# Peptides against a protein of PDB entry 2Q3Z: the designs that were tried, part 146

Target 1, 272 residues: chain A of PDB entry 2Q3Z
Amino acid sequence: YVLTQQGFIYQGSAKFIKNIPWNFGQFEDGILDICLILLDVNPKFLKNAGRDCSRRSSPVYVGRVVSGMVNCNDDQGVLLGRWDNNYGDGVSPMSWIGSVDILRRWKNHGCQRVKYGQCWVFAAVACTVLRCLGIPTRVVTNYNSAHDQNSNLLIEYFRNEFGEIQGDKSEMIWNFHCWVESWMTRPDLQPGYEGWQALDPTPQEKSEGTYCCGPVPVRAIKEGDLSTKYDAPFVFAEVNADVVDWIQQDDGSVHKSINRSLIVGLKISTKS
Target 2, 254 residues: chain A of PDB entry 2Q3Z as posed
Amino acid sequence: YVLTQQGFIYQGSAKFIKNIPWNFGQFQDGILDICLILLDVNPKFLKNAGRDCSRRSSPVYVGRVGSGMVNCNDDQGVLLGRWDNNYGDGVSPMSWIGSVDILRRWKNHGCQRVKYGQCWVFAAVACTVLRCLGIPTRVVTNYNSAHDSNLLIEYFRNSEMIWNFHCWVESWMTRPDLQPGYEGWQALDPTPQEKSEGTYCCGPVPVRAIKEGDLSTKYDAPFVFAEVNADVVDWIQKSINRSLIVGLKISTKS

## One batch from the design tools (peptide; made by RFdiffusion4, then SolubleMPNN)

Design b2_p23_3_s4 (from b2_p23_3, 8 letters changed)
Fold by OpenDDE base, seed 4:
Structure b2_p23_3_s4 (fold): chain B 272 residues (1-272), chain A 23 residues (1-23)
Amino acid sequence: as target 1 above (272 residues)
Amino acid sequence: DEEKKSLIFPDSEESKKLLEELK
């Protein structure tokens, strides 16, 4: 989880699982230095360098910082996300084959955001950074991944009889989503939550005012302990949300769509 | 495209709108 520089990232869909090769390259020349720069430009360092540095021995702290800094939201982070297939002014997320080029571009351009990333790119870069910093990390793919925006553990859609979405709900289910899991102790939690911790660097929801997610114990998610920091409800929903697709008739009656049932969550963890 | 990240729900038109909001 620390030593492997080449691996695979799972993509596709639950029915058609695919993978791409990825060069994490955590030991390539200059990458560690770039990771340190990443830490030195994070908002917490800029606010209080001494405090930030004093906490860098904590993988919990570092993991959360990295989660926030891999995306450029709210800070001088690495990647700008884009999902509209308009990538002409940058690099298509689908074109990346490794983390090294991304990190080097970021650093070489004065920590200017790199265009563009999507979930697996965010996750892969985070994985590289965390590994560089000595934190065992793996990329995780979750198929039928829910994005719960209102923290009710449900993905609800309302459609009219013609199948058109009603209302202004923005909750989503992705064919796949990627994040990382890092191995760490959790002295900030009750005993038993050491082990794999989920971290999501894709800017989806704000956590304590910043686009970051985790770390949250995988065990907590498995056991349904939503009180554990950080962001347990959100991560839980990604893998366990119930999907309800309502059909609303003109008369106001509603019924569940039988043909559009979907089971959220099929998580695949990489071996390294 | 099964090889690319895509929204299962909502439908294609609404999905596009949601994607725009993510920018």
Scores: peptide ipSAE 0.149, ipTM 0.743, DockQ to the pose 0.103
Fold by OpenDDE base, seed 5:
Structure b2_p23_3_s4 (fold): chain B 272 residues (1-272), chain A 23 residues (1-23)
Amino acid sequence: as target 1 above (272 residues)
Amino acid sequence: DEEKKSLIFPDSEESKKLLEELK
């Protein structure tokens, strides 16, 4: 997981799985130096360099920092996300074929955010950085992935009696979503949570004031232990949220639609 | 673009196809 530089990222849908080749390139010239720059421009380092450096031996700490720094939200992070198909002033997220070019562009332009990324791009760059830093990491694709914004473990849609969707469509499900899993011990948790930890660098929700997510033990998610730091409820919802389709009648009554059944979550972990 | 991440909402044809796959 640390040694592999070439791999595949899975995309598409649950019924029609696709993949693209990706060059992670963690051993290419200058990439490790760029990863170290990433750490040296993170908000925690800028606030207290000594404290930040003293904690870099912890993959838990480093993983959380990298999760936040791969996106440019709230800091000098690497990538700016965009999903509206307007990429004329940058590079289309679909055009990237590896992490190396992205990281080099970021560094060469004075740590200016690179335009543009989406989930698999964020995940792939995070994977490269974490591998460079000696943390075994793999990209994960989750099909029918929920984005729970109100922390109730539900994805709720509202329709009128004519079937028209109402509201701002705040809660959503993606055909697929990508994040990373990193192997680490968890001395900060109760025994038994060592192993794969989920980290999500795509800026979806804030965690303790920063657009970052994890690390959270994959075991905790599997067992439904939502008290486990970090961000267990959010990651749990990505793979296990219940989808509710509400129909509001003219009299104001609301009932669940029986014609809409969605199954959230089909996670695929890469082998390389 | 089939490689593009897509939201599942009932008001788009692409989303309708995805919804059918989720049944």
Scores: peptide ipSAE 0.047, ipTM 0.675, DockQ to the pose 0.109; fails the geometry check
Fold by OpenDDE base, seed 3:
Structure b2_p23_3_s4 (fold): chain B 272 residues (1-272), chain A 23 residues (1-23)
Amino acid sequence: as target 1 above (272 residues)
Amino acid sequence: DEEKKSLIFPDSEESKKLLEELK
C-alpha cells in the first residue's frame, strides 16, 4: 500500500464495473518534495507553523490536512473539481493517467489549482501524497454513493401527488464515488479503532469549516458508531443511506415512502 | 463518457440542477 506505484481505479456503475490504470508515482523524482510543499502551504501551517509542524508526526492530523489540501477549496490546494463537461480551459478529468503530472503542474505553477478533477482524480492524488508521507493508503470506489447534505442519513426526494420531484434542491447519489482509506492508529479515540481510516478529498461537505472529510475508522462505519471523529455520519451515509420519497398531497398531507429502486452503497477496495 | 458522469437522480431535470450547482 506504500510501495505500489501503478494500479487500477474502479469506475462505471454497480451493474457495469469498469477500471482505469493509474500511475500513483509516489517514488518519482521530486514528488516527495511537492508533498512537503503541500503541507507547508496548508492553512494551519500559515496560521501557526510551529504547531503545524509539531503535529505532522500524527497520521490523523496529516490525513485530515491532505484531505483538505488535495482540493483547492478554502486554500491553495491541488485540484479544482468540475462536472459539467466544460474543460476547455484545462485538462479533462478523464484525461489524467497518473498523479505525478498533476502534482508537478501544481507545484510548477506556484501552487495554482490544477484544472480539473473529479472524485477518482482527487482520491488518486490523495493516495499518492499519503503514500509519499509514509501512510499506507488505497483508493476505494463506492457505487451508488450517497451525498447526504443535512446529516440525517437519508437521501430525500420531495414529490407531488403524481410522483414528480418538487423543489429546487435534491440530495444526490453518485453512480460511483472514490475516496481513500489509510492505515493508522487512533490514539485520539477509544481502543479498537486502529486500522483503515476513510478520508475523502472530494469537496462535498464542509467539516469544521473546511472542505475535508475524515479520518474516520472503517470499523466505526461498519458498526454504526457515528460518534467517532471525523465525519462518521457523512461517510456512513455514503455507503448506507436510505432513499426516501416524501409525497405531498393537495391537502397538505405527506406520505413517506422508501425508494427500493435505489440501493445505496457497494464498496470496492483495491488490494494495493 | 456518460458512464463517468457520477450523478443518479430519478428526475433528469433535478440532475441538471445539481450539475449546475457543481459548476
Scores: peptide ipSAE 0.028, ipTM 0.646, DockQ to the pose 0.104; fails the geometry check
Fold by OpenDDE base, seed 2:
Formats: sequence, structure tokens, C-alpha cells
Structure b2_p23_3_s4 (fold): chain B 272 residues (1-272), chain A 23 residues (1-23)
Amino acid sequence: as target 1 above (272 residues)
Amino acid sequence: DEEKKSLIFPDSEESKKLLEELK
């Protein structure tokens, strides 16, 4: 989880699991230096360098910073996400084969955001950075991954009698989503939550005002302890949200759809 | 099924709007 530089990232769907090769390359020349630059351009450092540096001994703190800095939302982060298949002014997320090129491009262009990334790209870059910083990290893939917008642990959709989606809810379910898990102690929490911590660098929701997510103990998610920082409800929902698809009739009656049933969450962790 | 990340829910124009919000 630290020494492996080449691996695979799982993609596809729950029914048709696929993988791509990925070069994490955490030990390639200059990559550690780039990771340090990443820390030095984070908003917390820019605001108070001394305070930021004093906290870098905490993998919890560093993990959270990296989660935020891998995406370019809110800061001089590494990657700009794009999902609309219009990548002509950059590099298609599907074209990347490793983290090294991305990080080098970012640094070489004055820490300008690299176009473009999607979840596995974000996760892979985060994995590289965290490994460089000495934090054991692995990429994980979750199939049928939910994005809960209102923190109610439900993914709800309303449809009319013709099957057309009603309302303006932005809750969604992805065929797959990737994030990382990092091994660390959690002295900031009650005993027992050391071990794998989920971190999600894909800019899905803001956490304390920044597009970042975690770290949250995998154990907490497993046990349903949603009070644990950081972002337990969101991560929990990614893997455990209930999906409700409502059909609203013209007369105003509402009933659950019988046309589809989806179980959220099928998590696969990489092994190195 | 495709290798690319895609939305299971929602679909159609609503899904496009949601994707735009992620930018």
C-alpha cells in the first residue's frame, strides 16, 4: 500500500466489473517534491504557514488537505473534473494511465489545474500523493455508488405516470465511484477507530466549506456510527443509501415504482 | 454497460443538469 507503484483500478458496473492499469509512481523522480508543493499551496498554508506545518504530523490533517487539493475546487488543486464528454480543450479522463504525468503537468504549468479528471483519476492521484507522504493508501471502487445531497441517507426520485423525473433533486447514483482508504490512527476520535479511513477527493460535496471528504473510519461506516468526523453520513450514504423511486399519478397519489430495484453499494478494495 | 462513469439515476435531461452542477 506504500511500495507498490503499479496497480489496477476497478471500473465498469456491478454486473460487469472491469479494471484499468494505473501507474501510481510515487517513487518516480520529482514526485515527492510535487506532493510537498501541493501541501505548500493549500489554502491553510497560505493563510497560516506555521499552523499548517505544525499540523502536518497528523495523517488525519494531511489526508483531509490532500482530499481537498487533488481537486481544483476552492484552491490551486490538481485536477478539474468533467463528466460531459467534452474534453477537446484538455485530456480525456479516460486517457490517463498514471498519476505521474498528471502531477508533473500540474507542477510544470505553475500549479494550474489539469484538465480533466473523473473519480478514478482523482482517487488515483490522491493515492499517489498520500503514499508519497508516507500514508498507506489504496484505491477503492464502489459500484452503484450514491451521492446523497441532503444528508438523509436516501436517494429519492419522483416520476410522473410517464416515467419522467419530477422535481429538481440533484441526488444521484453512479455506476461506479472511486475514492481512497488510508491507514491511520484517529486520536481525535474515541478508541477503536484506528485503521482504514475513507477519503474522497472527487468534488461531490463541500465539507466545512471545502470540496473534500474524510477521513472517516471505515469501521464507523460499517457500524453505522454517523457521528464520527469527517463526513460519515455522506460516505455512509455512498455505500448504504436507500433508493426510493416514486411514481406520482395525475390524481396526486404516490407509490413506489415496481419497475426497478437497486441496491446501493458494492465496495471493492484494491490489494497490493 | 460502459467503462466510463455514468449515472444510473437520474437519466435524460435531468442527469445532464446534475452533471453540469459538478463542474
Scores: peptide ipSAE 0.150, ipTM 0.755, DockQ to the pose 0.099

Design b2_p23_4_s1 (from b2_p23_4, 6 letters changed)
Fold by OpenDDE base, seed 3:
Structure b2_p23_4_s1 (fold): chain B 272 residues (1-272), chain A 23 residues (1-23)
Amino acid sequence: as target 1 above (272 residues)
Amino acid sequence: DEATLQVPIGLEDENGNQIALPK
């Protein structure tokens, strides 16, 4: 997971699984230097360089920093996300074939955000950076991936008596979503949570005021330990949320219905 | 290929192709 520079990323839908080849290129010339620049422009470094540098030996700390810095939200991060199919002023997310070009563009343009990324691009760049920094990392894909916005472990739809969705549709389920898992010890947690840790660099929800996510032990998610830092409830919801339909009647009454036809979560971990 | 785009599940057809743009 550190040595492999070429791999595949899973995309598509649960019914139609696809993949694309991706060049992670963590050992290509200059990439390590770019990763170090990424660390040196992070908000924690800018706030207190000495403290930031003293913590860079911790993969937990570095992983969380990288999760935040791969997206350009809140900081001078690498990628700007876009999902509206309007990419004329940048590069289409579908055009990228590797992380190296993205990182080089970011650095060569004075650490200006690169346009554009979607989930697999964010995940792939994070994977490259983490591998470059010596942290074993893999990209994972979750089909029917929930985005819980109110931390209740539910995806809630409001429907009228005819079944039509009402409201702003703020909560949603992606056809697929990608993030990374990194192998690390967790000395900051109780024993037994060493191993794969989920990190999500796609800007979805803020964690402690920054668009970042994790690291959270995959074991904690599997066992339902939602108290485990970082962001266990959010990551748990991505793979385990229930879908609830709130049916609104004309008389103002509301009926709660669990939608069992829509199953959240089908996670695939890459081996390369 | 639009089938590789990340989209809300309600915006895809039976083949997993995007049929509408996310808002």
Scores: peptide ipSAE 0.289, ipTM 0.716, DockQ to the pose 0.472
Fold by OpenDDE base, seed 2:
Structure b2_p23_4_s1 (fold): chain B 272 residues (1-272), chain A 23 residues (1-23)
Amino acid sequence: as target 1 above (272 residues)
Amino acid sequence: DEATLQVPIGLEDENGNQIALPK
């Protein structure tokens, strides 16, 4: 996981699984230095350099910092996300073939955000950075990945009597979503949660005021321990949320319907 | 290949654009 520089990232849909080759390039010249710059421009370092540096021995701490810094939300992070298919003023997310060019562009432009990324780009860059920092990391893909915005473990759609989606469409299910899993001990948790930890650098929801996610033990998610830091409910919902349709009739009545046609979550972990 | 883009299931605008994540 640390040594592999070339790999594949899964994309597409649950019914039509695809993959692309990706150059993680963690051992290419200058990449480690860029990863260190990433740490040195993070908000925690800028606030208190001594405290930040003292905590860099913790993969839990570093993982959380990297999760926040791979996206440019809230900080001088690496990538700006865009999902509206308008990429004329930057680089299309589909154009990237590896993490190296992204990281070099970021550094060479004074740590200015790189345009643009989507989930697999965020995940891949995070994977590169974490590997550079000595943390075993892999990219994972989850098909039918839920984005729970209101922390109720549900994806709720409001529909009219004809089944047309109404109102705010903030709650959604992605055809696929990518994040990373990193191997680490969890001395900050009860025994048994060492191993793979989920980290999500795609800016979906804020955690403690910053667009970051994790680390959370994969075991905790599997066992349904939602009290486990960090962000267990959100990650749990990505892979296990139920879908509810609220159907409003012409008379103003609302009917709750469980959507059983859409099953949330099909996680594939890469083997590298 | 547009088929590799991350898109919300069934959530496209009138122009076929995907909904961006909150900023």
Scores: peptide ipSAE 0.291, ipTM 0.735, DockQ to the pose 0.289
Fold by OpenDDE base, seed 5:
Structure b2_p23_4_s1 (fold): chain B 272 residues (1-272), chain A 23 residues (1-23)
Amino acid sequence: as target 1 above (272 residues)
Amino acid sequence: DEATLQVPIGLEDENGNQIALPK
């Protein structure tokens, strides 16, 4: 989980699982230096360098910083996400074959955000950075991954009698979503939560005012301990949210659809 | 390969492209 530089990332759908090769390249020339630059431009360092540096011995702290800095939301982070299939002014997310080129582009352009990424690109870059910093890390893919935006552990779809989605269309389930899991102790929590921790660098929801997510113990998610920091309810929902499909009639009546069943969450962890 | 793109289930167009961007 630290020594391997080549790997695979799972993509596709629950019914048609695919994978792509990826060069993480954590030991390639200059990559460690770029990872250190990433830490030195993070908002916490800029606010108080001494405090930030004093906390870099904590993989919990560093993991959370990296989660926020891999995306360019709120800071001088690495990647700009885009999902509308319009990539003409940058690089298509599908064109990347490794983390090294992305990180070098970011650094060489004065820490300007790289265009563009989607979930697996964010996860892969985070994996490279965390491995460079000595934190055992793997990429994880979750099929039928829920994005709960209102913190109710539900994904609700509203449709008319013709099956057309109604409303603001804010609630969603991804065909797949990628994040990372890192191995660390959790001295900031009660005993028993050491081990794999989920971190999500894709900018989905804000955590404490910043687009970051985790670390949260995988054990806490499995056991349903939603009080565990960080972001346990959100990560729990990604893999366990209940799906409700509503049919709305013209008279305002609603009923649950019986024609659609979707199971949230099929998580696959990569091996190094 | 469009099949490798991340898209919302039920919020994709006829080509499998995302209709609404995430928050």
Scores: peptide ipSAE 0.292, ipTM 0.740, DockQ to the pose 0.347
Fold by OpenDDE base, seed 1:
Structure b2_p23_4_s1 (fold): chain B 272 residues (1-272), chain A 23 residues (1-23)
Amino acid sequence: as target 1 above (272 residues)
Amino acid sequence: DEATLQVPIGLEDENGNQIALPK
């Protein structure tokens, strides 16, 4: 995982799985230096350099920092996300073929945010950075990936009597979503949670005030231990949320319906 | 382009893209 520089990222939908080639390039010239710059411009370093540096021996700490710094939300992070098909003032997320160009652009422009990324771009850059820092990491794709915004483990749609979605459409299910899993021990947790840890650098929800996610043990998600730091409920919902329709009738009554046609979660782990 | 866009299921615009960033 650490040594692999070329790989594939899964995309598409559950019914039509696709992949693209990706150059992670963690050992290309200057990339390690850029990863170190990323650490040195993170808010925790700027606040207290000594404390930040003392904690960089922890993959848990570093993983969380990288998750936050790959996106430009709240900091001098690498990528700006955009999903509205308006990319004329930057680079389309679909145009990237590797992490190296993105990281070099970021550094060469004084750590100015790179336009634009979507989930697989965020995940791929995070994968590159974590591998550079010696943390075994892989990109993961989850089809029908839920974005639970209120931590109730549900995706809720409000519909009128005609089935049309009403109100704010913020809570939703992605056709696919990408994040990373990193191998590490968890001395900050009870024994047994060592191994693969989920980290999500796509800016979806704030965790402790920062757009970051994880690390959370994959085992905890599998076993439903939602008390496990970090962000277990959110990651759990991405792969296990139930879908509920609240249907308003013409008489003003509301009917709750379990939507069984939208099955959340089909995770694929990549080898590279 | 081999890459596919990430889009919300059932919340796409006429082009199959997300209208706004969910947060």
Scores: peptide ipSAE 0.277, ipTM 0.736, DockQ to the pose 0.373

Design b2_p23_4_s2 (from b2_p23_4, 8 letters changed)
Fold by OpenDDE base, seed 2:
Structure b2_p23_4_s2 (fold): chain B 272 residues (1-272), chain A 23 residues (1-23)
Amino acid sequence: as target 1 above (272 residues)
Amino acid sequence: MEATLQVPIGLHDENGNQIANPK
């Protein structure tokens, strides 16, 4: 989890699982230095360098910072996400074969955001950075991954009487989504939540004002303890949300229907 | 294998492009 520089990232769909090779490259020349730069340009460091540095001994703190800094939302982070298949002014997310080139480009261009990433790119870069910083980390893929925006643990679709989706389509289920799990103790929580912690660097929802997610104990998610920090409800929903269809009739009445054909969540963790 | 794009299930335009994006 720390020593492996080459691995695989799972992609595709629940029915058609695929994978790609990825060079994490955490031991390549200059990569550790770039990871340290990443920490030194984070908003917390810029606000109070002494306080930020004093907290870097905490993998909980560092994990949360890295989650926020791998994306360029809200800060001088590494990657700009794009999902509309228009990548002509940058690099297609599909073109990346490893984290090293991304991190080097970011640093070499004065910490300017690299175009472009999608979930596996964000996760892979986060994995590289966390491994560089000595935190055991693996990439995780979740198929039929829900993005809950209103914290109700539901994915809600509005449909007309013919089943056509209406209105805002902001709530969605991804064919797949990638994030990372990092091994750490959780002295900030009650006993028993040490172990794998989920961290999500893909900018999906804000946590405490920043596009970041976690760390949250995988155990807490499994046991349904949504009170634990950080972002347990969101991560729980990614793997466990129920899908609800709101069907509007011609008379204006609305019928609630549970969509049982779409099962949210099928998580695969890498072995190394 | 070739990388696959992350896309919302069933949320594509006529060209197969993703309609909704995370912000």
Scores: peptide ipSAE 0.323, ipTM 0.742, DockQ to the pose 0.358
Fold by OpenDDE base, seed 1:
Structure b2_p23_4_s2 (fold): chain B 272 residues (1-272), chain A 23 residues (1-23)
Amino acid sequence: as target 1 above (272 residues)
Amino acid sequence: MEATLQVPIGLHDENGNQIANPK
């Protein structure tokens, strides 16, 4: 997980699983230096360099910093996300074949955000950075991945009497979503939560005021321990949310229906 | 294989391309 520079990322949909080759390139010339620059421009370093540096021995701390810095939200991070199929003023997310070019572009342009990324690009860059920093990391793909925006562990659709979705489709289910899992001890938690930790660098929801996510023990998600830091409810919902339809009738009454046709969560862990 | 776009379920065209910005 640290030494592998070439790998595959799973994409597509639950019914039509696909993959692409990806060059993580963590040992290519200058990449480690770029990862160190990434740490040195993070908001915590800029606020208090001594405190930030003293905490870099913690993979928990570093993982959380990296999850925030891979996206350009709130800071001088690496990638700008875009999902509206309009990439004419940048590079299409589908054009990237590895993390190296992205990181080099970011550094060479004075840490200016690179346009554009989607989930697998964010995850892959995070994977490269974490591996460079000596943290065993893998990219994971979750099909039918939920984005819960109100922390109720539900995906809620409002529908009229004809079944048409009403209002802003803020809550949604992605065909797929990628994030990373990193292997680390959790001395900040009770015993038993060492192992794989989920980290999500795609800017979806703010955690403690920053677009970052995790680390959260994969075990905590599996066991439903939503009190475990960081961001357990959000990550839990990505893989386990229930889908509810609120159907308004002609008489103004509202009917609650559980949507069993939309099954959230099918996670695949990569070997490299 | 060619990369595929991340899209909301039900908010993509027949080719799997997203039609509207979800954010």
Scores: peptide ipSAE 0.332, ipTM 0.733, DockQ to the pose 0.457
Fold by OpenDDE base, seed 5:
Structure b2_p23_4_s2 (fold): chain B 272 residues (1-272), chain A 23 residues (1-23)
Amino acid sequence: as target 1 above (272 residues)
Amino acid sequence: MEATLQVPIGLHDENGNQIANPK
């Protein structure tokens, strides 16, 4: 989880699981230096360098910083996400074959955001950075991954009688989503939550005002302990939200659709 | 194998284009 530089990332769909090779390249020339630059341009360092540096011995602290800095939201982070198939002014997310080129581009262009990433690109770059910093990390793929935007642990679709989605269309489920799990102790929590911690660098929801997510104990998610920091309800919903499809009639009546059965969450952890 | 795009389930138009963005 620290020494492996080559690996695979799972993609596709729940019914048609695929994978791609990925070069994490954490030991390639200059990559560690770039990871240190990433830490030195984070908002917490810019606010108080001494305090930030004093906390870099904590993988909990560093993991949270990295999850925020891999995306360019709110800071001088590495990647800009895009999902609308308009990539002409950058690089298609599908074109990347490793983290090294992305990190080098970011650094060589004065820490300007790299265009573009999607979930697996964010996760893979985070994995590289965390491994460089000595934190055992793996990429995780979750099929039928929910994005709960209102923190109710539900994904609700509203449709008219013709099956057309109504409303703001904000609630959604991804065909797949990737994040990382890092091994660390949790001295900031009650005993028993050491081990794998979920971190999500894809900018989905804000946590404490920043687009970051985790670390949250995988054990807490498995056991349904949503009180533990960080972001347990959100990560829990990604793998275990309830899905409700509503049909809305013109008369205002609402009923549940019986035409769709979707189960949220099929998580696969890599072995590399 | 080629990489596959991350896409919302059931949130596409008639041409398969994404209707909603997660952000």
Scores: peptide ipSAE 0.321, ipTM 0.738, DockQ to the pose 0.368
Fold by OpenDDE base, seed 3:
Structure b2_p23_4_s2 (fold): chain B 272 residues (1-272), chain A 23 residues (1-23)
Amino acid sequence: as target 1 above (272 residues)
Amino acid sequence: MEATLQVPIGLHDENGNQIANPK
């Protein structure tokens, strides 16, 4: 996974799976240097350089830093996300063909955020950075990916008596979502959680005050160990959340209904 | 293959546009 510079990213929908080619380019000139700059501008380095540097030998620590720094939320990170189809003041997320141009733009403009990214762009850049730093990493795609905002492992829709969705519609399911999995040991956990760790650089929810996610053992998610750091409940919900409809009646009563038409989670891991 | 946009399932405005990520 560290050696492959070219790959594919899965997109589309569960019923119509598509993919795009992507140049990760982790061995292209100057990319490693940019990855090191990324580490040197992270909030933890700025707070305490000595402590940050002393922890860079830990892929757990570095993975978490990278997940936070690939997005520009809370820091001088790489990418600004946008999902409203208004990309005129930047580059459309669909225009990117690789991570190299993004990283070079970021560095060459004084570490200013690059406009714009969506999930696969975030994931791909994170994959490049982690590979540059010697961490085996792959992009994964999850179809019907839940975004749980209240940590209850449910996607909840409020509906009127006619079944129309009401409220702010904050809870949602993506047609697809991309993140990364990195191979590492977990000396900070009980034995058996070494292996693939999920990391999500797309700014969705804050983890310990920062828009980052993971690392969390893929095994922990599969086994339902939601106590495992980091962010196990959130990642679990992305692939396993149940959908619930709260139906309000005319008399003000509310009926809970399990929505069996919306099935969350269909994860595909890339091999290259 | 042409890249596809990430969009919420079933969450669209009156014009059929996807609702932005609430973050």
Scores: peptide ipSAE 0.325, ipTM 0.747, DockQ to the pose 0.357

